# Ledger of designs, part 130: peptides against a protein of PDB entry 2Q3Z

Target 1, 272 residues: chain A of PDB entry 2Q3Z
Amino acid sequence: YVLTQQGFIYQGSAKFIKNIPWNFGQFEDGILDICLILLDVNPKFLKNAGRDCSRRSSPVYVGRVVSGMVNCNDDQGVLLGRWDNNYGDGVSPMSWIGSVDILRRWKNHGCQRVKYGQCWVFAAVACTVLRCLGIPTRVVTNYNSAHDQNSNLLIEYFRNEFGEIQGDKSEMIWNFHCWVESWMTRPDLQPGYEGWQALDPTPQEKSEGTYCCGPVPVRAIKEGDLSTKYDAPFVFAEVNADVVDWIQQDDGSVHKSINRSLIVGLKISTKS
Target 2, 254 residues: chain A of PDB entry 2Q3Z as posed
Amino acid sequence: YVLTQQGFIYQGSAKFIKNIPWNFGQFQDGILDICLILLDVNPKFLKNAGRDCSRRSSPVYVGRVGSGMVNCNDDQGVLLGRWDNNYGDGVSPMSWIGSVDILRRWKNHGCQRVKYGQCWVFAAVACTVLRCLGIPTRVVTNYNSAHDSNLLIEYFRNSEMIWNFHCWVESWMTRPDLQPGYEGWQALDPTPQEKSEGTYCCGPVPVRAIKEGDLSTKYDAPFVFAEVNADVVDWIQKSINRSLIVGLKISTKS

## One batch from the design tools (peptide; made by RFdiffusion4, then SolubleMPNN)

Design b2_p21_4_s4 (from b2_p21_4, 15 letters changed)
Fold by OpenDDE base, seed 2:
Structure b2_p21_4_s4 (fold): chain B 272 residues (1-272), chain A 21 residues (1-21)
Amino acid sequence: as target 1 above (272 residues)
Amino acid sequence: TKRTTVLRFPHKKEDIVLTEE
């Protein structure tokens, strides 16, 4: 999980699993230096360099920083996300074949955001950075991955009496979503939560004011301990959210229907 | 009433709308 520079990222759908080769390249020339630059331009360092540096011995702290810095939201992060198929002024997310070119472009252009990334690109770059920093990390793919926007552990669709989806703010289910899991101890938590920790660098929801996610113990998610730092409810929802259809009738009545046909969450972890 | 579930691909143009009777 640290030494492997080439691997595969799983994509597609639950019924049609695909994969792409990816060069993580954590040991290629200059990549470690770029990872250190990433730490040195993070908002916490800029606010208080001494405090930030003193906390870099904690993989929990570093993991959270990296999760935030892989995306360019709210900071000088690496990647700008885009999902509208308009990539003419940059590189299509589907064109990337590895993390090295992305990181080099970011550094060589004065830490300007690289255009463009999507979930697997964010996850792969995060994986490279974390591995460079000595944190065992793997890319994880979750099929039928929910994006809970209101922290209620539900994906809610509003429908009229004809079953037509109403409103532009419907919560989303991705055919697949990628994030990373990193191996670390959790001295900040009760005993038993050491091991794999989920981190999500794709800018989906803010955590403590920054687009970052985790680390949260995979065990906590599995056991349903939503009180566990960081962002347990959000990560839990990604893999376990219930889908609810709200049907509004002409008389103004609203009926709740649980969609049992859509099972959220099918997680595949990479072994390499 | 048909139940519609929207599964999103990374591309907005590839959103899959599942309608169940």
Scores: peptide ipSAE 0.033, ipTM 0.615, DockQ to the pose 0.070; fails the geometry check
Fold by OpenDDE base, seed 4:
Structure b2_p21_4_s4 (fold): chain B 272 residues (1-272), chain A 21 residues (1-21)
Amino acid sequence: as target 1 above (272 residues)
Amino acid sequence: TKRTTVLRFPHKKEDIVLTEE
């Protein structure tokens, strides 16, 4: 999880699982230096360098910083996300084959955001950075991954009697979503939450005002401890959200229907 | 009623609506 530089990222759908090869390249020339630059341009360092540096011994702190800095939201982060299939002014997210080129482009262009990334790209770059910093990390793919936007642990669809979706479609289920899990102790939590921690660098929701996510103990998610920092409800929803259909009748009444035929969350962790 | 679920594909600009019988 630290030494492996090449691996696979799982994609596709639950029924049709695919994978792509990926060069993480954490030991390639200059990559560690770029990772250190990433830390040195993070907002916390810019605000108080001494405080930031004093906390870099904490994988919890570093993981959270990296989660935020891999995306360019709110800071001079690495990647700009784009999902509208219009990538002509950059590199298509589907074109990347490794983290090294992305990180080098970022650094070589004065820490200007690289166009473009999506979840697996964000996750892969985060994985590279975290590994460079000595944190055992793996990419995780979750099929039928929920994006809960209102923190109610539900994916809600409003539809009429004909099945037509009405209103805002902001809440969604990704065919797949990728994030990372990092191995670390959690001295900031009660005993027993050491181990794999979920971190999500894809800018989906803000955490404490910044587009970052985690770390949250995988154990906490598994056990349903939603009080555990950071961002347990959001990560929990990604893998466990219930899908609720709000059926609007002709009279305007709304009825709740929960169909569990579609299982949210099928997580696959990489072996290296 | 038929269940409708929206699946979003990262590399697709449009969501796919799944309706279950």
Scores: peptide ipSAE 0.024, ipTM 0.620, DockQ to the pose 0.073; fails the geometry check
Fold by OpenDDE base, seed 5:
Structure b2_p21_4_s4 (fold): chain B 272 residues (1-272), chain A 21 residues (1-21)
Amino acid sequence: as target 1 above (272 residues)
Amino acid sequence: TKRTTVLRFPHKKEDIVLTEE
C-alpha cells in the first residue's frame, strides 16, 4: 500500500466491472518534492505556516489537507474536474495513464490546475500523494455510488403522474465512483476507529467550507456511526443511501415509492 | 407504482433512466 507504484483502478458498472492500469509512481524522481510543494501551498500553510507544519505529523490532518488540495476548488489544487465531454482546451480524463505526468504538469506550470480530471483521476493522484508522504493508501471503487446533496441519506427523484422525471436531477447515482482509503490511527476519536479511513478528493460537497472529504473510519461507516468526524453522513450515503421516488399528482397527493432492486453501493478495495 | 432511477456514467456523459417495479 506504500511500495507498489503500478496498479489497477476499477471502473465500469456493477454488472460489467472493468479496470485500467495506472502508474502511481510515488517513488519517481521529483514526485516527493512535488507532494511537499502541495502541502506548502495549501490554505492552512498560507494562513499559518508554523501551525500547519506542526500538524503534519498527523496523518489525519495531512489526509484532510490532501483531499482538499488534489482538487483545485477553493485553492491552488492540482486538478480541475469536468464531466461534459468538452476537453479541447486540456487533456481528457480518460487519457491519463498515471499520476506522475499530472503532478509534474501541475508543478511545472506554477501550480496551475491541470485540465481535466474525474473521480478515478482525483483518487489516483491522492493515492500517489498520500503514499509519498508515507501513508498507506489504496484506491477504492464504489459501484452504484450515491451523491446525496441535501444530507438526508436519500436519493430523491420527482415524477409527475405520467412517470416523467421532474426537476434538474441534482441528486444522482454514479455507475461508479472512486476515492481512497488510508491506514491511520485516530487519536482524535474514541478507541476502536484505527485502521482504514475514507478520503474523497473529488469535489462533490463542501466540508467545513472546503471541497474535501474525510478522513472517516471505514468501521464507523460500516457500523452506522454517523457522528464520527469527518463527513460520516456523506460517505455513508455514498454506500447506503435509499432511493426514493416521489410521484406528484394534480390533486396534490404525493406518493412515495422505494425499490430495493437497485442497491446503492458495492465497494471494491484494491491492493495496489 | 414504477420506480425510475437515473444512473450517470461520468466518463461517457450519459444518463440512463431505468424503470423498476
Scores: peptide ipSAE 0.027, ipTM 0.621, DockQ to the pose 0.081; fails the geometry check
Fold by OpenDDE base, seed 1:
Structure b2_p21_4_s4 (fold): chain B 272 residues (1-272), chain A 21 residues (1-21)
Amino acid sequence: as target 1 above (272 residues)
Amino acid sequence: TKRTTVLRFPHKKEDIVLTEE
């Protein structure tokens, strides 16, 4: 999880799993230096360099910083996300073949955001950075991945009496979503939560005012312990959210229906 | 393009570990 430089990222859908080759390249020339620059331009360093540096021995702290810095939201981070198929002023997210080119572009252009990324690109770059910093990390793909926006562990749709969805679909389910899992101890938590920790660098929801997510113990998610930091409810919802249809009847009454045709969450991780 | 699908069901799935090709 630290030594492998070439791998695959899983994509597609639950029914039709696909993969792409990816060059993580954590040992290529200059990549470690770029990762250190990433740490030195993070908001916490700019606020108090001494405090930030003193905390870099903690993989929990570093993981959270990297989660926030891989996206350019709120800071001088690496990647700008875009999903509207308008990539003419940059590089299509689908065109990247590795993390090295992205990181080099970022550094060589004065830490200017690289255009553009989507979830697997964010995850892959985060994986490279974390591996460079000595943290065992793997890319994870979750099929039918939910984006819960109001922290109620539900994906809610409003429908009329004919079953037609009303209004804008604010909450959504991705055919797939990628993030990373990093192996670390959790001295900040009760015993037993060491091991794989989920981190999500794709800007989806703010955590403590910043677009970042995790680390949260994978065990906590599996056991449904939503009290564990960081961002357990959000990550839990990605893999376990219930889908609810609110159906308005002709008489103005609203009926709650649980949609059992869609299953949220099928998480796949790689061995290397 | 946005890689999204409208899916509805609350089912927990186990983690699957795959061997890289």
Scores: peptide ipSAE 0.023, ipTM 0.487, DockQ to the pose 0.040; fails the geometry check

Design b2_p21_5_s1 (from b2_p21_5, 8 letters changed)
Fold by OpenDDE base, seed 5:
Structure b2_p21_5_s1 (fold): chain B 272 residues (1-272), chain A 21 residues (1-21)
Amino acid sequence: as target 1 above (272 residues)
Amino acid sequence: MEEREKERSKFRQAVLEDDSS
């Protein structure tokens, strides 16, 4: 989980799983230096360098910093996300074959955000950075992945009397989503939560004012302990959210219906 | 239905009701 430089990222759908080869390249020339630059331009370092450096021995702290810095939201981060198929002024997310070119472009252009990324690109770059910093890390794919935007552990659809979805979908289920899991102890939590921790560098929701996510113990998610920092409810919802339809009737009444045809969550962890 | 789902799996996108299992 630290030494492997070549691997696969899983994509597609639950029924039609696909993978792409990916060069993580954590030991290629100059990559470690770029990872250190990433730490040195993070908002916490800029605010108080001494305090930031004193905390870099903590994988929990570093993991959270990296999850925020891999995206360019709120800071001088690495990647700009885009999902509307308009990539003419940059590189299509589908074109990347490894993390090295992305990181080199970022550094060589004065830490200017690289266009463009989507979830697997964010996850892969985060994986490279964390591995460079000595944190065992793997890319994870979750099929039928929910994005809960209002922290109620539900995906909600509004429908007319004919069952047709109304308006733009604020919440949704992705056919797949990628994030990373890193191995670390959690001295900041009660005993028993050491091990794999979920981190999500894709800018989906703000955590404590910054587009970052985790680390949260995988065990906490499995056991439904939503009180554990960081961001347990959000990560839990990605893999366990229920789907609800709000159906407006002609008489103005609204009917709540559980949608049993949409099943959330099928997580696959990689070994590389 | 299966062929449609297979075609849709080529890209990252929202799950439809008929895509879920």
Scores: peptide ipSAE 0.370, ipTM 0.859, DockQ to the pose 0.232
Fold by OpenDDE base, seed 1:
Structure b2_p21_5_s1 (fold): chain B 272 residues (1-272), chain A 21 residues (1-21)
Amino acid sequence: as target 1 above (272 residues)
Amino acid sequence: MEEREKERSKFRQAVLEDDSS
């Protein structure tokens, strides 16, 4: 997972799985230096360089920093996300073929955010950075991936008696979403949570005031242990949220129905 | 690219786009 520079990223939908080739390029010239710059411009370093540097021996700490720095939210991070199909003032997220060009552009423009990224781009760049830093990492794709905004482990739809969706469509399900899993020990947790840890660099929700996510043990998610840091409820919901339809009748009564047609979560991991 | 865009648009999207940073 550290040595492979070429790979595939899974996309599409659960019914129509697709993949694209991706150049992670962690051993290309100058990429390690760019990763070190990324660490040196993170908010924690700027606040207290000595403390930040002393903690860089922890893959837990570094993973969390990288999760936050791959997106440009809250800091001088690498990528600006955009999903409205208006990419004329930048590069379409769909046009990227590897992490190297993105990282070089970021560095060469004075750590100015690169326009634009979406989930697989964020994940792929994070994967490159983490591999450069010696952390075994893979890109993960989750089909029918939920975004739980209110931390209730539900994706809720409100409908009138005619079946029309009402109100704000704040909660959503992606046809697919990508993040990374990194292999590390978890000395900060009880024994048994070593192994793959989920990290999500796509800016979806704030964690402790910053757009970052994880690391959280994949085992904790599988076992439903939502007490484990970091961000277990959110990651759990991405793969396991229940979809609930709220149907409001003319008399004002509200009825609950579980959506049986849509199953949240179908996670696949890359082999290399 | 167009095919990928269509695929990504299958479900409604509500990811936070904070470009103020």
Scores: peptide ipSAE 0.225, ipTM 0.711, DockQ to the pose 0.103
Fold by OpenDDE base, seed 3:
Structure b2_p21_5_s1 (fold): chain B 272 residues (1-272), chain A 21 residues (1-21)
Amino acid sequence: as target 1 above (272 residues)
Amino acid sequence: MEEREKERSKFRQAVLEDDSS
């Protein structure tokens, strides 16, 4: 989880799983220096360098910083996300084959955002950075991954009297989504939450005002402890959200119905 | 239906009801 530089990222769908090879390259020349630059341009360092540096011994703190800095939202982060298939002014997310080129481009262009990334690219770069900083990390793929936007642990669809979905879906279930899990102790939590921690660098929702996510103990998610820092409800929803239909009736009333045809969550962790 | 689902799995996209059933 620290020593391996090559691996696979799982994609596709739950029924048709596929993978791509990925070069994480955490030990390639200059990558550690780039990771340190990433820390030195983070908003917390710019606000109070002494405080930021004093906390870099904490993998909890560093993990959260990296989660925020891998995306360029809110800061001088590494990657700009794009999902509209218009990549002419950059590199298609599907074209990347490793983290090294991305990080080098970022640094060599004065820490300007690299175009473009999607979830597996964000996750892979975060994995590289965290491994480079000595934090055991793996990429995780979740099939049928929910994106809960209003923190109610539901994916909600609005339907007319004929059962047809109305308007654009605000919330959705992705065929797959990627994030990372990092191994660390959690001295900031009650005993028993050491181990794998979920971190999500894809800019989906803000956490404490910044597009970052985690770390949250995988155990907390499994046990349903949604009070656990950080972002337990959001990560829980990605793997456990219920799907609800709001069906409008002829009389104007709305009926809530559980949708059992849409199943959320099938998480696969990589071996390396 | 399986062929359609297989084709859809080539890209990251929203799950449909018939895909997840």
Scores: peptide ipSAE 0.378, ipTM 0.861, DockQ to the pose 0.220
Fold by OpenDDE base, seed 4:
Structure b2_p21_5_s1 (fold): chain B 272 residues (1-272), chain A 21 residues (1-21)
Amino acid sequence: as target 1 above (272 residues)
Amino acid sequence: MEEREKERSKFRQAVLEDDSS
């Protein structure tokens, strides 16, 4: 999880799992230096360098910083996300084959955001950075991954009387989503939450005002402890959200139905 | 159904209800 530089990222769908090779390249020349630059340009460092540096011994702190800095939202982060299939002014997310080129481009262009990333790219870059910083990290793929936008642990579909989905479909289930899990102790939590921690660098929702996510103990998610920092409800929903159909009747009434045919969450952790 | 899902699996996208049945 620290030493491996080559790996695979799982993609596709639950029924049609695919993978792509990925060069994490955490030991390639200059990559560690770039990771240190990433820390030195983070908003917390810029605000109070001494305080930031004093906290860099904490994988919890560093993990959260990296989660925020891998995306360019709110800061001078690495990647700009784009999902509209219009990538002509940059690099298609599907074109990347490793983290090294991304990080080098970012640094070489004065820490200007690299175009473009999606979840697996964000996750892979985060994985590289965290590994460089000595934090055991793996990329995780979750199939049928929910994006809960209103923190109710539900994916809600609004349907008319004919079963047609209405509205903007803001809440959705992705065929797959990627994030990272990092191994760390959690001295900030009750005993027993050491181990794998989920971190999500894809800018999906704000956490304490910043597009970052985690770390949250994988154990907490598994056990349904939603009070556990950070962002337990959101990560829990990604893997466990219930699907609810709000069916509007002819009379305008709304009926709630749980769609049990759609199972949210099938997490695959990489071996390296 | 399977062919549709297979084709859709090539890209990151929303799961359709038809794909989950």
Scores: peptide ipSAE 0.346, ipTM 0.849, DockQ to the pose 0.238; fails the geometry check

Design b2_p21_5_s2 (from b2_p21_5, 11 letters changed)
Fold by OpenDDE base, seed 3:
Structure b2_p21_5_s2 (fold): chain B 272 residues (1-272), chain A 21 residues (1-21)
Amino acid sequence: as target 1 above (272 residues)
Amino acid sequence: SQARTEERSKYAQAVLEDDSS
């Protein structure tokens, strides 16, 4: 999880699982230096360099910083996300074959955000950075991955009397979503939560005012301990959310219906 | 339907009701 530079990232759908090759390249020339630059331009460093540097011995702290810095939201982060299939002014997310070119472009353009990324690109770059910094990390793919926006552990759809979805789809289920899991101790938590920690660098929801997510113990998610920092409810919902339909009738009445056809969560972890 | 589902799975996007059944 540290030494492997080439691997695969799983994509597609739950019914049609696919993968792409990816060069993580954590040991390629100059990549470590770029990872250190990433740390040195993070908002916490800019606010208080001494405090930030004193905390870099903590993989918990570093993991959370990297989660926030891989996306360019709120900071001088690496990647700008885009999902509308209009990539003419940059590089299509589907065109990337590795993390090295992305990181080099970011650094060489004065830490200007690279266009463009989607979830697997964010996850792959985060994986590269974390591995480069000595943190064992793997990319995870979750099929039918929920994006819970209001922290109620539900994906809610509003429908008319004909069953058609109405209004803005603020909450959604991704066909697939990628994030990373990193191995670390959790001295900031009660005993037993050491091991794999989920981190999500794709800008989905803000955590403490910043587009970042985790680290949260995978064990906490499995056991349903939603009080565990960081962002346990959100990560839990990604893999466990229930789907609810709010059906409005012509008389103005609303009926709540559990949608049993949409099953959230099918997580697979990579070996490399 | 199968071909359509496969094509839609090339990149990350919202799951549709007709694709989830």
Scores: peptide ipSAE 0.197, ipTM 0.776, DockQ to the pose 0.269
Fold by OpenDDE base, seed 1:
Structure b2_p21_5_s2 (fold): chain B 272 residues (1-272), chain A 21 residues (1-21)
Amino acid sequence: as target 1 above (272 residues)
Amino acid sequence: SQARTEERSKYAQAVLEDDSS
């Protein structure tokens, strides 16, 4: 998970799984230096360089920093996300074939955000950076991936009497979503939570005021320990959320219905 | 959140179509 530089990323949908080749390139010339620059421009370093540097021996700390810095939200991060099919002023997320070009562009343009990324691009860049820093990391794809906005472990749709969705549609299910899992010990938690940790660099929700997510033990998610830092409820919902319809009736009453047609979560971990 | 825009593409992320209840 550290030595491989080329691999595949899974995309598509649950019924039509696809993959693309990706060059992670963590050992290519200059990439390590770029990863170190990424650490040196993070908000925690800018606030207190000594404290930040002293904590870089912790993969938990570094993982969380990288999760936040791969996206450009709130900082001088690498990628700007966009999902509206309007990419004329940048590069389409679908055009990238590796992390190296993205990281080099970022550095060569004075750490200006690179346009544009979507989930697999964020995940792949994070994977490159973490591997470069010596943290075993793999890209994960989750089909039918939920985005729970209010941390109630549900995807809620509000509907009129005809079943038509009302409101902003703030919660959603992606056809697929990608993040990374990194192998590390968790001295900050009770024993038993060492191993794979989920980290999500796609800017979906803020964690402690920053667009970042994790690390959270995969074991904690499997066991339903939602009190485990970081961001266990959000990651849990990505793979386990239930879908509920709130249907308003003509008389003004509201009926709660479980939506069984939308099944959340089918996770695939890559081998390289 | 940046991850709130819908897109339909061959390879891009897209919001799953919800069926009527």
Scores: peptide ipSAE 0.330, ipTM 0.753, DockQ to the pose 0.261
Fold by OpenDDE base, seed 4:
Structure b2_p21_5_s2 (fold): chain B 272 residues (1-272), chain A 21 residues (1-21)
Amino acid sequence: as target 1 above (272 residues)
Amino acid sequence: SQARTEERSKYAQAVLEDDSS
């Protein structure tokens, strides 16, 4: 999880699982320097360099910083996400074959955001950076991955009496979503939460005002301990949310129905 | 390659839609 520079990332859908080869390249020339630059341009460093540097020995702290800095939201981060199939002014997310080119482009252009990424690109770059910094990390793919926006552990669809979804979907389920899991101790938590920690660099929800996510113990998610920092409810929902249909009738009444046709979560952890 | 990119595009991240109740 640190030494491997090449691997596979799972994509597709629950019904049609695919994978692509990916060059993480954490040991390629100049990549470590780029990772250090990433740390040196993070908002916490810019605010208080001494404090930021003093905390870089903590994989918890570094992991959270990296999850925020891999996306360009809120900072001089690496990647700009785009999902609308309009990539003419950049590089299609689907065209990337590794993290190295992305990181080099970012640095070579004065830490200007690279266009464009989607979840696996964010995850892969985060994986590269974290591995480069000595944190064992793997990319994780979750099929039927929920994006809960209101922290109620539900994906809610509002439907008319005919079952048609009404209005803009605020909450959604991705066909797949990728994030990373990093191995670290959690001295900031009660004993027993050492091990794999979920981190999500794709800008989905803000955590403490920044588009970042985690680290949260995978164990906490498995056990349903949603009080565990960071962002346990959100990550839990990604893999465990229930889908609810709110069916509005003509009389204005609303019927709550559990949607059993949409099953959230099928997580695959990569071996490399 | 362009062909590889096109193949990968089939598996881009997308929102699942279920309009059935």
Scores: peptide ipSAE 0.328, ipTM 0.778, DockQ to the pose 0.457
Fold by OpenDDE base, seed 2:
Structure b2_p21_5_s2 (fold): chain B 272 residues (1-272), chain A 21 residues (1-21)
Amino acid sequence: as target 1 above (272 residues)
Amino acid sequence: SQARTEERSKYAQAVLEDDSS
């Protein structure tokens, strides 16, 4: 995984799976240096450089830093996310063909956020950075990916008596979502959680005050161990949330209904 | 339609009832 510079990222929907070619380019000129700059501008380094540097031997620590720094939320991170199709003042997320141009633009503009990214762009850049730093990493695509905002492992919709959605959809399901999985040991956890760890650089929810996610053992998610740091409930919900409809009647009564037509989670990854 | 669903799959967006069923 560390040596792969060109690959594919899966997109589309569960019913219509697609892919795009992507140049990760972790060995192209200057990319490693840019990754080191990324570490040197992270909030933890700026707060205490000595402490930050002393922890860079931990892939757990570095992975978490990278997940936070690939997005520009909270810091001088790489990418600004945008999903409203208004990209005239930047580059459309759909236009990117690799991580190299993004990272070079970020560095060349004084670590100014690059406009714009979506999930696969965030994931791909994170994959490049982590590979540069010697951490085996792959991009993962999850179809019908849930965004649970209140950590109850549910996607909840409010509906009227006719089944029409009422109010703003706070929680949602993406047609697809991308993140990364990195291989590392977990000396900070109980034995048995070494291996693939999920990391999500797309700014969806804050973790310990920062838009970052993971690392969390893929095994923990598979086994339903939601006590495992970091962010196990959120990642679990992305792939396993149940969809619930709260149907309000005219008399004010509310009926709970499990929505079985919206099936959350179909994760695709490369071979382990 | 299938064509419309495929077009929507070009970028990340919220799943609709008809798209996810």
Scores: peptide ipSAE 0.135, ipTM 0.750, DockQ to the pose 0.272; fails the geometry check

